Peptides against a protein of PDB entry 4AID. Designs and how they scored, part 32

Target 1, 242 residues: chain A of PDB entry 4AID
Amino acid sequence: FDIKRKTIEWGGKTLVLETGRIARQADGAVLATMGETVVLATAVFAKSQKPGQDFFPLTVNYQEKTFAAGKIPGGFFKREGRPSEKETLVSRLIDRPIRPLFVKGFKNEVQVVVTVLQHDLENDPDILGMVAASAALCLSGAPFMGPIGAARVGWVDGAYVLNPTLDEMKESKMDLVVAGTADAVMMVESEIQELSEEIVLGGVNFAHQQMQAVIDAIIDLAEHAAKEPFAFEPEDTDAIKA

## One batch from the design tools (peptide; aimed at target 1 G141 P143 A225)

Design b2_p18_8_s1 (made by RFdiffusion4, then SolubleMPNN; from b2_p18_8, 8 letters changed)
Fold by OpenDDE base, seed 2:
Structure b2_p18_8_s1 (fold): chain B 242 residues (1-242), chain A 18 residues (1-18)
Amino acid sequence: as target 1 above (242 residues)
Amino acid sequence: SMQERMEEIRRKAVERRR
């Protein structure tokens, strides 16, 4: 097995990105670990466009499987067949920042699947899922102009907290999820309790700064494990030179 | 830019397969 692994310290926790052990049938596959929370991201893309395809057919599916339910609070028997509210929300959190980063004119089907394999009850798999999906796309050979990083920011005792635990979040006045590239913020989602705009903007900047280490880790992994780029010529070449 | 880094990664990935 040609296993490649990148390990970094991130917000006082060990982040591990691994490829080459599982899901080898995917174009990209990344096993991501933070604490004892473990996610598998897979990226698959069609090598041709469907006849009459008018839009970019990206599907993102975040899943909390029942085998992880013994380690996930509230993992009671959700009937097979509909995503939970959480799974729907996290699927959107992953979709929103990655969708605009595909090369214009690319209309081949792309499927990103993020599966929670283990949950430690401290580290939320949503941020880890965003990071893993970004890494899987960068490894896949798809015309994806990532990576994205992601971070959750809390506000506890008058300070920013990177990726606060579920227990730290009970004391937090902010739940701020940010995703971005090295150069730009792509998405912000926030729930805030009576904080100034200055603190919120500072939280976005803090998140964007802290995610650079993750972006660099994905790049380092891709430099060692990325597939050959899919040969795709964009219809509009002027948009790629910026 | 991020694009230049991804283009470089992509180029290096092609070179490692030759």
Scores: peptide ipSAE 0.084, ipTM 0.733, DockQ to the pose 0.514
OpenDDE base, seeds 1, 3, 4, 5: peptide ipSAE 0.071, 0.053, 0.037, 0.020; ipTM 0.716, 0.709, 0.690, 0.582

Design b2_p18_8_s2 (made by RFdiffusion4, then SolubleMPNN; from b2_p18_8, 9 letters changed)
Fold by OpenDDE base, seed 1:
Structure b2_p18_8_s2 (fold): chain B 242 residues (1-242), chain A 18 residues (1-18)
Amino acid sequence: as target 1 above (242 residues)
Amino acid sequence: SMLKELEEIRRKAVERRR
C-alpha cells in the first residue's frame, strides 16, 4: 500500500492528511485527523457527461456514522435514512467554496462524501471535512482548480483564535468560517456578537492567512499521490457564436 | 445564517444530554 501522509501543526493542533489506505476505489480519498476528530473524504467523478446534462451535477454529502455517534454531540443513533439538519447544513458549507472551482463547462457527475469517523468533542468536523474534501478532489484528477483551505475564527479575550474548541466557542464573540484558495476568499459565513466590521474583516484576513499552511499541505500531498489529471477541454463556447 | 442554525443545533443537542 502506497500510504502517503502529510502532518502539520495548525493552530496548536496536529493536522494529518492521509491517502492510500482507505476507499482506494474512489478517484480521491483522504483520511483527515485534527486532534482526535477523524473524517474520511471521498471524491468520485464520471469519465463522461450524461446525454442532455445541462448543469454541473455536483453532490456533496456530509454524514455522521452511527459508530461515531457515541462521541458526536447530539449524535443519537441516526437510523440510515434522511440527512439530519446538521448534515444538510455542513454539506452546503462544504459545497459552496468547491462548486465554483470546477472548470467551466465540466458537466460530468461529481460526488463528494465526507464521513465523520470519530469526534473528540473539541474539534468540529465541519472545518476538517472542508479540508478533507479539498484534498480528496485534488488527488482525484477531476478538473478542480483547488486546493481550498478552510478555517474557523473566534474572538476570545480580545484576540483572534484559529479553530476554537467547542468550549472556547462558548466564550467567543465571533463564529467566522472562511474558505478560500491561495489567492482568494471563496466563502464567508459569520455570526457576530457586538463586534466592529474592522474586527470581522481582520478575522477574514486572519483565516485566509492561517489556511495557507493547509493549502500547502494539500499541494504537497497531491504532488506525491494525485492521479493523472482527467483530460478535459471545455467546449469553446465562443466557436458557437461564429 | 447557516452558522446560527448550526449553533442552535449544537445547543439543543447539549441540552438534550443533560
Scores: peptide ipSAE 0.313, ipTM 0.829, DockQ to the pose 0.015
OpenDDE base, seeds 2, 3, 4, 5: peptide ipSAE 0.290, 0.300, 0.027, 0.027; ipTM 0.818, 0.826, 0.621, 0.642

Design b2_p18_8_s4 (made by RFdiffusion4, then SolubleMPNN; from b2_p18_8, 8 letters changed)
Fold by OpenDDE base, seed 1:
Order: structure tokens, then sequence, then C-alpha cells
Structure b2_p18_8_s4 (fold): chain B 242 residues (1-242), chain A 18 residues (1-18)
């Protein structure tokens, strides 16, 4: 097995990005670990456009399988077949920042699947899933202008906290999720309690600064393990209007 | 917002552990 691994210290935790062991049939596949939380992201894309495809057919599916549900409080039999509310919301959080980064005019089917394999109940798999999805896309050869990084920021005891634990989040006056590229913030979602706009904006900047180490880690992994870029030239639809 | 809904889900999951 040609296993490539990148390990970084990130917010006082070890982040591991691994490829080459699991899901080798995907275009890109990344096993991401933070603490004892483990996610598998896979990216698959069609090598041709379907006849009559008018829109970009990106599907993002975040799922928490029953193997992780044995540690998830209230692991009642998820009736196989419908995503939970959490799975639906996290799928949208992953979709939002990646969708605009595909090359304009690309209309081949893309499927991103993020599977939670393990949950430690300290590190939320949503942020880890965003990072893993970004890495899997960068490895795939799809015309994706990533990587994205992602971070959660809390405000605990008058300071910013990168990726607060579930226990630290009880004392946090902020739940701020940011995703972006090296150069730009692509998504902000926030829930705040009695904080100034200045603190929230400072949290966005803190998140964007802290995600650079993740972006760099994805780039380093891609340099060693990415597939050849899929040759996609958008039809110059502007040249047909002349 | 999407995070408020996620937090409500998370809080309910933690409360069911007690």
Amino acid sequence: as target 1 above (242 residues)
Amino acid sequence: MMLEELEKIRKKAVEKRK
C-alpha cells in the first residue's frame, strides 16, 4: 500500500490526514483523525458530462454510521435510509464552501461522502469532515480550486479557542464555524451570546489564520499523493456569442 | 441559523447522557 500521511499540531491537538489505505476505488480518499474522532472522506467524479446536464451536479453526504453510534449518546437504531437532521445540516456546511470553488462550466457529477468512523465525544466530526472533504477533493484530480480549511472558534474566559471540545463549548459565548481558502473566507456560520461585532470579526480572522496550517497540510499531502489533474477546459461560451 | 439547530441537537445529545 502506498500510504501517505501528514501530521500537524493544530489547536493543541494532533491532526492526521492519511491516504492510500482505504477507499482506493475513489478518485480521492482521506482518513482524517483528531483525538479519537475519525472520518473517511471520499470524492468521486464522472469523467464526462451527462447529455442535457444544465447544472453542476455536486452531492455532499455527511453520515454518522452505526459503528460511531455505539459511542454517540442516544444511538437508537437510526432507521437506515433517511439522513438525520445533523447529517443534513453538516452536509450543507461542507457543500457551501466547496461548491463555488469548482471550475466554472464543470457539470460532471461529483459525489463527496464523509463517513464518521469514530467519535471521541470531545472533537466534533463536522470540522474534521470539512477538512477531510477538502483533502479528498484535492487528491482526486477534479477541477477543484481548493483546498479549503475549516475551523470552529469559541470564546471561553475572554479568549478565542480553536476547535473547542464539547465541554469547553458549554462555557463558550460563541460557536463560530469558518471555512475558507488561503486567500478568502468562503463561509461563516455563527451563534453568539452577548458578544460585540468586534469579537466576532476577530473570531473570523482568528479562524482564517488558524486554518492556514490545515491548508498547507492538504497541499503537502496533495504534492505527494494527488492524481493527475483531470483535463477540463470550459467551453468558451463567450466565444459563441460573438 | 444552521449552527443554532446543530447546537440544539448537540445539547439534546449531551443531556441524554446524564
Scores: peptide ipSAE 0.298, ipTM 0.824, DockQ to the pose 0.015
OpenDDE base, seeds 2, 3, 4, 5: peptide ipSAE 0.017, 0.202, 0.018, 0.021; ipTM 0.474, 0.773, 0.459, 0.567

## One batch from the design tools (peptide; aimed at target 1 V103 I219)

Design b2_p19_1 (made by RFdiffusion4)
Pose (drawn by RFdiffusion4):
Structure b2_p19_1 (pose): chain A 242 residues (1-242), chain P 19 residues (1-19)
Amino acid sequence: as target 1 above (242 residues)
Amino acid sequence: ATPAEEAMARAKEKRDERK
């Protein structure tokens, strides 16, 4: 039972989100394609709380398979091993904006895994990885508040540029990743060539505008394919507090 | 409605406003 939101031509690049063919045993699994870069994002959460668990346990693992680029690993063991700098950075990049959007009071194990299956030498999977992770979370049925969008905004020839490619990045004076909900920007990360607060803030806002098409697309797929929502009521400590 | 459902409903409302 296969389903796509393949629409979203997004910033001139085709973005496809598919579910129901791959990884059917995960709570949420989405194969996401942008251009010709492909990642599988899976989301599983435990249907129970561990005794005495006192914080929300969430793990995000982002991993690149070197076959995503047609190469065998250079390491003595010719197999991927410990995460690189890029994999741990991208893992925090997904975790940061998601961790706060789970319902206050929820403490079940949640694991989201994003694996890079194909890299097209143009479209960084890091942003795509964020989008696919968000899509799988919505589909899983966990208490995850609305979808997250994300984008990279560059600054080339005096204009904002959405999801610039790797070659476009050589000419950009800004590298800004923004992830947000429909209402709010949730995270920023950037490296900037001494641009003003105004332009920087402008890029953040441009990104939040440009990522709405993605939140829409996730909402659309969730309307066709999401699992039943996991019931979770927080405790009404409201009367005790007053 | 749960907080998650309310957030989803609000996101859908904002999506429909954009249409």

Design b2_p19_1_s1 (made by RFdiffusion4, then SolubleMPNN; from b2_p19_1, 10 letters changed)
Fold by OpenDDE base, seed 2:
Structure b2_p19_1_s1 (fold): chain B 242 residues (1-242), chain A 19 residues (1-19)
Amino acid sequence: as target 1 above (242 residues)
Amino acid sequence: MSPAEQAMARARAIIAARR
């Protein structure tokens, strides 16, 4: 078993990204840990396009499995067969920043699955799931122009807080989720109570600065564990405007 | 543009101006 691991200190917590132990049948697979919260991200992509495929068929599925339900808030009442509101929201939070980073013209099926394996009741698995999905795609060999980083920013006692705990979030005047590349902000979601636009923009900037350590950690993991890039040449679409 | 899309556009401009 060739297990590769990257460990960083991030917002006063240890982030661990691991590959090679679990889901080895996927194109990319990452076990991500922060505190005692644990997620598994898997990326799988088709090696050919389906006949008549006209759009990019990316599916992102965030799941909190029943075996983790004893440590997940609200996990005791999962009715079989439909995603929860949280699972639907987090699936979209992961989808939005990654979708535009695939090479234009790539229309092979891509499936990203993020599974919560453990929850510590302090560290939310959503940010960890975004990071793990980014890492799994970078390892997969898919034509994905990542990595993305992600961060949650709180506003507690007149300061920005990186990835506040669920208890710190009760005192926070801001829930700001940001995702981006090294170069660009790709997604912002914000719930804000009575804060100036200046504080919010400062929060987006703080998030983008703080996620660089995660981006660098994913790059370092990919340099040591990524599969060979899938041979894909985008069709030169500039030849149809004459 | 939503407030979030405006924040994102301004954040991109701030990031670009730091390079």
Scores: peptide ipSAE 0.057, ipTM 0.707, DockQ to the pose 0.047
OpenDDE base, seeds 1, 3, 4, 5: peptide ipSAE 0.055, 0.023, 0.045, 0.033; ipTM 0.706, 0.578, 0.684, 0.648; seed 5 fails the geometry check

Design b2_p19_1_s2 (made by RFdiffusion4, then SolubleMPNN; from b2_p19_1, 10 letters changed)
Fold by OpenDDE base, seed 2:
Structure b2_p19_1_s2 (fold): chain B 242 residues (1-242), chain A 19 residues (1-19)
Amino acid sequence: as target 1 above (242 residues)
Amino acid sequence: MSPYEEALARTKEIIEARR
């Protein structure tokens, strides 16, 4: 087993990114841990385009299975067969920032699956799932122009709080989720209570600055564990405008 | 300090207290 691991301090917590132990049949697979919350992200992509494929077939599936070690909030009564509202929302939060980073013209099927394996009831697996999905794609060899980082920012007692606990979020006047590359913010989702535009814009900037350590950690992991890039040449669509 | 600078100063104190 060639196990690669990156460990960083992030917002006063330990973030661990691990590859090579689990899901080795995927193109990329990352086990991500923050506190006692654990997620597995897998990325799989087709090595050819389907005949007549006209759009980019990316699917993202975030799953909070009842078999995860620990308590998953709201996990007690999911009937088999439909994602919860949370699983649907988090799947979209992961999809939105990664979709535009695939090389234009790539229309091979891509499947990203994020599975919550453990939940500590303090660290929400959504941000951890975004980070793990980014890392799994960077390891896969898919034509993905990542990594992305992600962060949640709260506002508690007149301070920004990076990745607030579920208890700190009860007192927070802000739920701000930001995703981006090293150079750009790709997505903002926000719920704000009675805060100035200056404080909210400052929260976006704070999130983007704080996610750089995660981006650097994914790059370092990819330098040591990424597969060879998939040979993909985009069709020269500029030859029709000359 | 601006409201943003004051918030960042308090944020550093919170991060240090979590270590």
Scores: peptide ipSAE 0.450, ipTM 0.927, DockQ to the pose 0.025
OpenDDE base, seeds 1, 3, 4, 5: peptide ipSAE 0.350, 0.360, 0.360, 0.365; ipTM 0.896, 0.900, 0.898, 0.900

Design b2_p19_1_s3 (made by RFdiffusion4, then SolubleMPNN; from b2_p19_1, 8 letters changed)
Fold by OpenDDE base, seed 2:
Structure b2_p19_1_s3 (fold): chain B 242 residues (1-242), chain A 19 residues (1-19)
Amino acid sequence: as target 1 above (242 residues)
Amino acid sequence: MSPAEKALARAKEIREARR
């Protein structure tokens, strides 16, 4: 087994990105750990376009499995059959920043699955899931123009806090989730209590600065573990302007 | 280089410019 691992300290917590141990049938697979929260991201893409495919068929599915429910807050027996509200929201949160980064004209089916394997009740799996999905796509050979990083920012005692714990978030006046590339912010989602626009904009900048360490960790993992890129050329858009 | 390899190379260049 060729296991590649990157470990960094991030916001006072150990972030581990690992590939090559599990889910080898996927195009990309990353086991991500922060504290004792553990997620598996898998990326799979079709090697051909379906006949008559007119849109980009990306699906993102965040799942909290019942075997992890003993550590998941509110982990009652999930009735088989529909994503929870949380699973739906987090699936969209992961989808939003990655969807624009696929090469234009690529219409092969892409499936990203993020599975929560363990929860520590301190570190939210959503941010970890975004990071793991980015890493899995960068390893897959899909025409994905990543990596992305992600960060949550709190505002506690008049200061920015990177990836506050679930307990620290109870004291936070801000829940700000940011995702971006090395050079661009791709997505902002925010819940704010009586804060100035200046503090919020400062929070976006803080998040984008702090996520660079994660982007760097994904680069280092990809340099050692990425598959050969899928041979795909973007549609020449200049030929339509003549 | 594929578009994805170019994007990764660009992210690496940005990293090196920050060090």
Scores: peptide ipSAE 0.529, ipTM 0.938, DockQ to the pose 0.824
OpenDDE base, seeds 1, 3, 4, 5: peptide ipSAE 0.458, 0.493, 0.069, 0.462; ipTM 0.924, 0.931, 0.716, 0.922

Design b2_p19_1_s4 (made by RFdiffusion4, then SolubleMPNN; from b2_p19_1, 11 letters changed)
Fold by OpenDDE base, seed 2:
Structure b2_p19_1_s4 (fold): chain B 242 residues (1-242), chain A 19 residues (1-19)
Amino acid sequence: as target 1 above (242 residues)
Amino acid sequence: MSPAEKAMEAARKIIEERR
């Protein structure tokens, strides 16, 4: 097994990105760990377009498996067969920033699956799932113009907090989730209690700055473990304006 | 624009101005 691992300190926690041990049948696969929260992201893409495919068929599925439910709040009562509200929301949080980063004209089927394997009850697997999905896509060879980073920002005792624990979030006046590239903010979601627009904008800037270490860690992992890029040339859309 | 969309646009400008 050729196992590649990147480890960084991020917001006072150890982030580990690992590839080569699990899900080797996927195009990209990353085991990501923060604290004792563990997620597996897999990326799979079709090597051809389906006949008559007119849209980009990206699917993102975040899931918390029943075997992890002993450490997941509320995990004991998942009825088999429908995503929970949380799983649906987190799937969208992952989808939104990655969807626009695929090469224009690419219409091959892409499936991203993020599976929560362990939860520590401190570190939310949503941010870790976003990071792991980004890393898995960068390793896959898919025409994805990532990586993305992601961060949660709290506002506790008049300061920004990077990736607050579930307990620190109870005292936070802000739940701000940001995703972006090295160059741009791609997505912002926020729940805010009576904060100024200046504090919120400062939080988005703080998130984007703090996620650069994660972007750099994904790039370093990809330099050592990425597959060869899938040969895809976008159709020259300038030929339709003549 | 939602507050989040405004924050995203303002953050993009801040990032672009710093490069």
Scores: peptide ipSAE 0.033, ipTM 0.635, DockQ to the pose 0.047
OpenDDE base, seeds 1, 3, 4, 5: peptide ipSAE 0.023, 0.040, 0.024, 0.024; ipTM 0.592, 0.686, 0.614, 0.622; seed 3 fails the geometry check

Design b2_p19_2 (made by RFdiffusion4)
Pose (drawn by RFdiffusion4):
Structure b2_p19_2 (pose): chain A 242 residues (1-242), chain P 19 residues (1-19)
Amino acid sequence: as target 1 above (242 residues)
Amino acid sequence: STLERQREWAEKRLEEIRE
C-alpha cells in the first residue's frame, strides 16, 4: 500500500516523500527524494515507559552509506564505522528541533534513524534528512507536535537563495540552516561572512516562509498514511500547583 | 490561509493525542 506526496516542486527541486513500501515494521518510515539524493527516515517509539525513567529518551542516528556515492570506504576494514564529524553534526541538527516538540510529560524511548542511500553531488542530504525525519515522526503516531520543516538559505549576488546546491555554496556569503514548525522557528545554525543582523534575520524569516510548502506536504502525507495516534494524557498537576 | 489550515491541523492533532 504505497503512497507518495511527490508534488512539492520545492524551490525548483523535486521533493518526493514515499511510505508503505520500505520498512513497514517501523512506526514511521519515509523514503524521501530531493533531486536525486535519497534518504530513508525511520521512526520507532516504545509503547511503554521504563520504570523510573525520569527524562525523555530520544536518539537520532544519521548515517551515510558510502555506496550512496558509488565508492567503497577507504578505511582498512572497507566498511563504515564510527560516525564522522558530518554524521554527528547532522544527528544533532535533527535532534535539536525535535526534542522540544514531543508532548511535555512523555518519556518513552524514541529512536529516529536517517540513512543516506544516494547522493546526487548537488543536493545536501542534511536538509533532506531533516524533512524525512519529520515526515516519519508524523506518520508514526507518537506525541510529536505538528511537523517540522527545514531549509538552508544562502546569500548570493545580494539575494536570499533557498536550498542552494553544493556549487552554489561556493559563491554564497551565508550558510544558514533553519528548522521550524508552522508557527515558529525552532533552530538556527549558520556560518556568515560578516553580514548585518538585518540580513541574517531576513534569511531566517525567508527560510521560515519557504519551508511551509514542506510542512504542508508532510501534513498531506500524514492525512493519507499516518498510523493511529498514540494516546497520551499528561498529568493535570494544575490544581496542585495553584 | 495555508498557515491557518496548518495551525488547525496541529490543534486537532493535539486533541487526538490527548484522547

Design b2_p19_2_s1 (made by RFdiffusion4, then SolubleMPNN; from b2_p19_2, 10 letters changed)
Fold by OpenDDE base, seed 4:
Structure b2_p19_2_s1 (fold): chain B 242 residues (1-242), chain A 19 residues (1-19)
Amino acid sequence: as target 1 above (242 residues)
Amino acid sequence: SRLERLRAWIERQRERILA
């Protein structure tokens, strides 16, 4: 197995991005670990466009599997066949920042699947899933102009906390999820309790600064393990050359 | 810079897609 691994310290935790061991049939596959929370992201894209395809068919599916459910808070009551509210929400959190980063005119089907394999009850797999999905896309050869990074920011004891634990989040006055490229914030989702706009904006900036280490880690992994980019002729090249 | 490395990476990917 040609296993490539990138390890960084991130918010006082070890983040590991690994490829080459699992899901080798995918165009891109990344096993991401933070603490003892483990997610597998896979990216698969069609090598042709369907006849009459008029929109970009991106599907993002975040799933917490039953084998991990005994370690996942709230995982006990998944009705077969429908995503939970959490799975639906996290799927959207991953979709929102990545969708705009595909090359215009690319209308081949893209499927991103993020599977929670293990949960440590401290590190939420949503941020890890966002990072893993970004990495998997960067490795896949799909015309994805990422990477994105992601971060959760808490406000605990009058300070910003990067990727607070589930226990720290109980004391947090902010749940701020940010995703972006190195250059731009692409998505913000926030729940706040009696905080000033200044603190929230500072949290967005803090998140964007802190995710740069993850972006760098994905780039480093991609430099060593990315597939050749899929060759296609885009309908509109103006957005690529700008 | 980090930004310059990312930009260079993105540009290399764009060039490889368009080649």
Scores: peptide ipSAE 0.058, ipTM 0.676, DockQ to the pose 0.718
OpenDDE base, seeds 1, 2, 3, 5: peptide ipSAE 0.040, 0.032, 0.025, 0.007; ipTM 0.638, 0.658, 0.653, 0.440; seed 1 fails the geometry check

Design b2_p19_2_s2 (made by RFdiffusion4, then SolubleMPNN; from b2_p19_2, 9 letters changed)
Fold by OpenDDE base, seed 2:
Structure b2_p19_2_s2 (fold): chain B 242 residues (1-242), chain A 19 residues (1-19)
Amino acid sequence: as target 1 above (242 residues)
Amino acid sequence: SMLDRLKEWIEERLKKIKE
């Protein structure tokens, strides 16, 4: 097995991105670890468009599996067959920043699946899932103009905190999730308690700065492990209207 | 192992996507 691994220190925690050990049948597959929280992201895309396909068929599924439920909060109460509220929300958090980064006119089916394998009760799998999904897409050869990075920002004792633990979040006046490319912020989701707009905007900037190390780590992994890019030429729809 | 069961589940899901 040709296993490639990138390891960085990120917000005082070890982030590991690994490919080649598991899910080799996927177009891209990344095992991501932060602390002792572990997720598997897989990306699969169709090599042809379905006849009559008029929209981009991207599906993103975040799942916390029952085999990990002994370490996942709320894992015992999952209604079989339907995503929890958390799984639905995190699936949307992953979908929102990646969807606009696919090449315009690409209408082949794309499925991204993020599976939580282990939870340390300190590091939330959502941010790790966003990072892993980005990495899996960059390795896949799909016409994805990533990577994206992601970060959670807290506000504790008058300072920004990168990816606060679940315990630090109890004392935080801000839950700010940001996703973006090297050059742009793509998504912001925020819950705030009595903070100025200046502090929130500063948090977005802090997140975007801190996610650059993750973006660089995904690029480094892709340079060593990415598949050949899928040959896709967008139909020049602007050339037909000229 | 748990990893083997996960591999099987992934393989089954990947088959359904490629069909």
Scores: peptide ipSAE 0.068, ipTM 0.661, DockQ to the pose 0.024
OpenDDE base, seeds 1, 3, 4, 5: peptide ipSAE 0.027, 0.045, 0.005, 0.026; ipTM 0.601, 0.607, 0.326, 0.574; seed 5 fails the geometry check

Design b2_p19_2_s3 (made by RFdiffusion4, then SolubleMPNN; from b2_p19_2, 12 letters changed)
Fold by OpenDDE base, seed 5:
Structure b2_p19_2_s3 (fold): chain B 242 residues (1-242), chain A 19 residues (1-19)
Amino acid sequence: as target 1 above (242 residues)
Amino acid sequence: SMREKALKWIEERKKKILE
């Protein structure tokens, strides 16, 4: 197998993005590792639009499967076939920043699946899943104007913490998840405990700055592994130039 | 730099997608 891998140090942890080993039948597939948390993201898109399709049919499914249940908090109660509340929330968390980055007029079905393969009980697979999904889409050839990066920011002992561990999060006054491109913040999700707006805004900026290393890593992987863009002609060319 | 390469790739990819 032609395995391509990018490794960076990110927030004091090793982030690995890998493609070419598994899920090769997908348009894009990325195995992402941070610490000992491992996720597989796959992106698949239809090569034609369904007749009468009037909206962009993007589906994002984040899953924490039973084989990882012994390593995932609450994993013992996961039933096959129904997403948990966490899986639903994380699926939306991934969907929100990527949806607006597809070229207008593209109405082919797109399916992003993120599967948690391993959880280290320190690194939450949601951020890693966002990164992996972004990478998989960049590799796929879909008309996706990514990559996005993502980061979680905590506020611990009067300082920002990039991707705090689950234990650090217990002491954190902030759970701030940010996703963005090289140029823009695309999504913010926050749970804040008695912090000023200034600290929160500073956290968003901190996240956006820190995720640039991830964006650059995704692109480094994509330079070597991305498919050529799918031949797509937008119906409304004037709406794309605006 | 890696960043400069990344930005260039983004622009080139954008162009390829929009052509």
Scores: peptide ipSAE 0.549, ipTM 0.931, DockQ to the pose 0.537
OpenDDE base, seeds 1, 2, 3, 4: peptide ipSAE 0.479, 0.538, 0.518, 0.541; ipTM 0.915, 0.929, 0.923, 0.930

Design b2_p19_2_s4 (made by RFdiffusion4, then SolubleMPNN; from b2_p19_2, 9 letters changed)
Fold by OpenDDE base, seed 3:
Structure b2_p19_2_s4 (fold): chain B 242 residues (1-242), chain A 19 residues (1-19)
Amino acid sequence: as target 1 above (242 residues)
Amino acid sequence: SMRERLLAWIEKRKEEIKK
């Protein structure tokens, strides 16, 4: 097994990105760990476009599977069926920043699956899932113009907190999720309690600065483990709609 | 390096999209 691993310190926690152990049948697969929270992201893309495909068929599926009966709070056997409200929301959080980063005219089917394998009850798997999905896409060879980073920012005791724990979030006046490239913020979602616009904007900037280390880590992993870029030539037809 | 090839591919694609 050719296992590649990148480890960084991120917000006082160890982030591990690993590839080559699991899901080798995928175009890209990344096992991401922060604390004791573990997610598997897989990216698969079709090598041809379906006849008559008129839109970009990206599907993102985030799943919190209760496999580990012992460490996942709320041993509810999620019935095989409908995504929870959380799973639906997080799937959208992952989708939003990655969708615009595919090469224009690419209409091959892309499936991103993020599976929560372990949850430590401190580190929310949503941010980790966003990072893992970005990494998996960068490894896949798909025409994805990532990586993206992601971060959650809290406001606790008059200070920004990177990726607050679930307990720290109870005291936080801000739940700010940011995703972006090295150069740009791509997505902001925020829930705020009586905070100024200045504090919120400062939180976005803080998030974008802090995610650079993650972006760099994904690039480093891709240098060692990415597949050859898929040979795709955009059809000139989309240049005419300017 | 793989990085250089990946970055060159990304830049090439950006240029192709801008044309």
Scores: peptide ipSAE 0.037, ipTM 0.655, DockQ to the pose 0.195
OpenDDE base, seeds 1, 2, 4, 5: peptide ipSAE 0.035, 0.007, 0.024, 0.057; ipTM 0.615, 0.312, 0.618, 0.659; seeds 2, 5 fail the geometry check

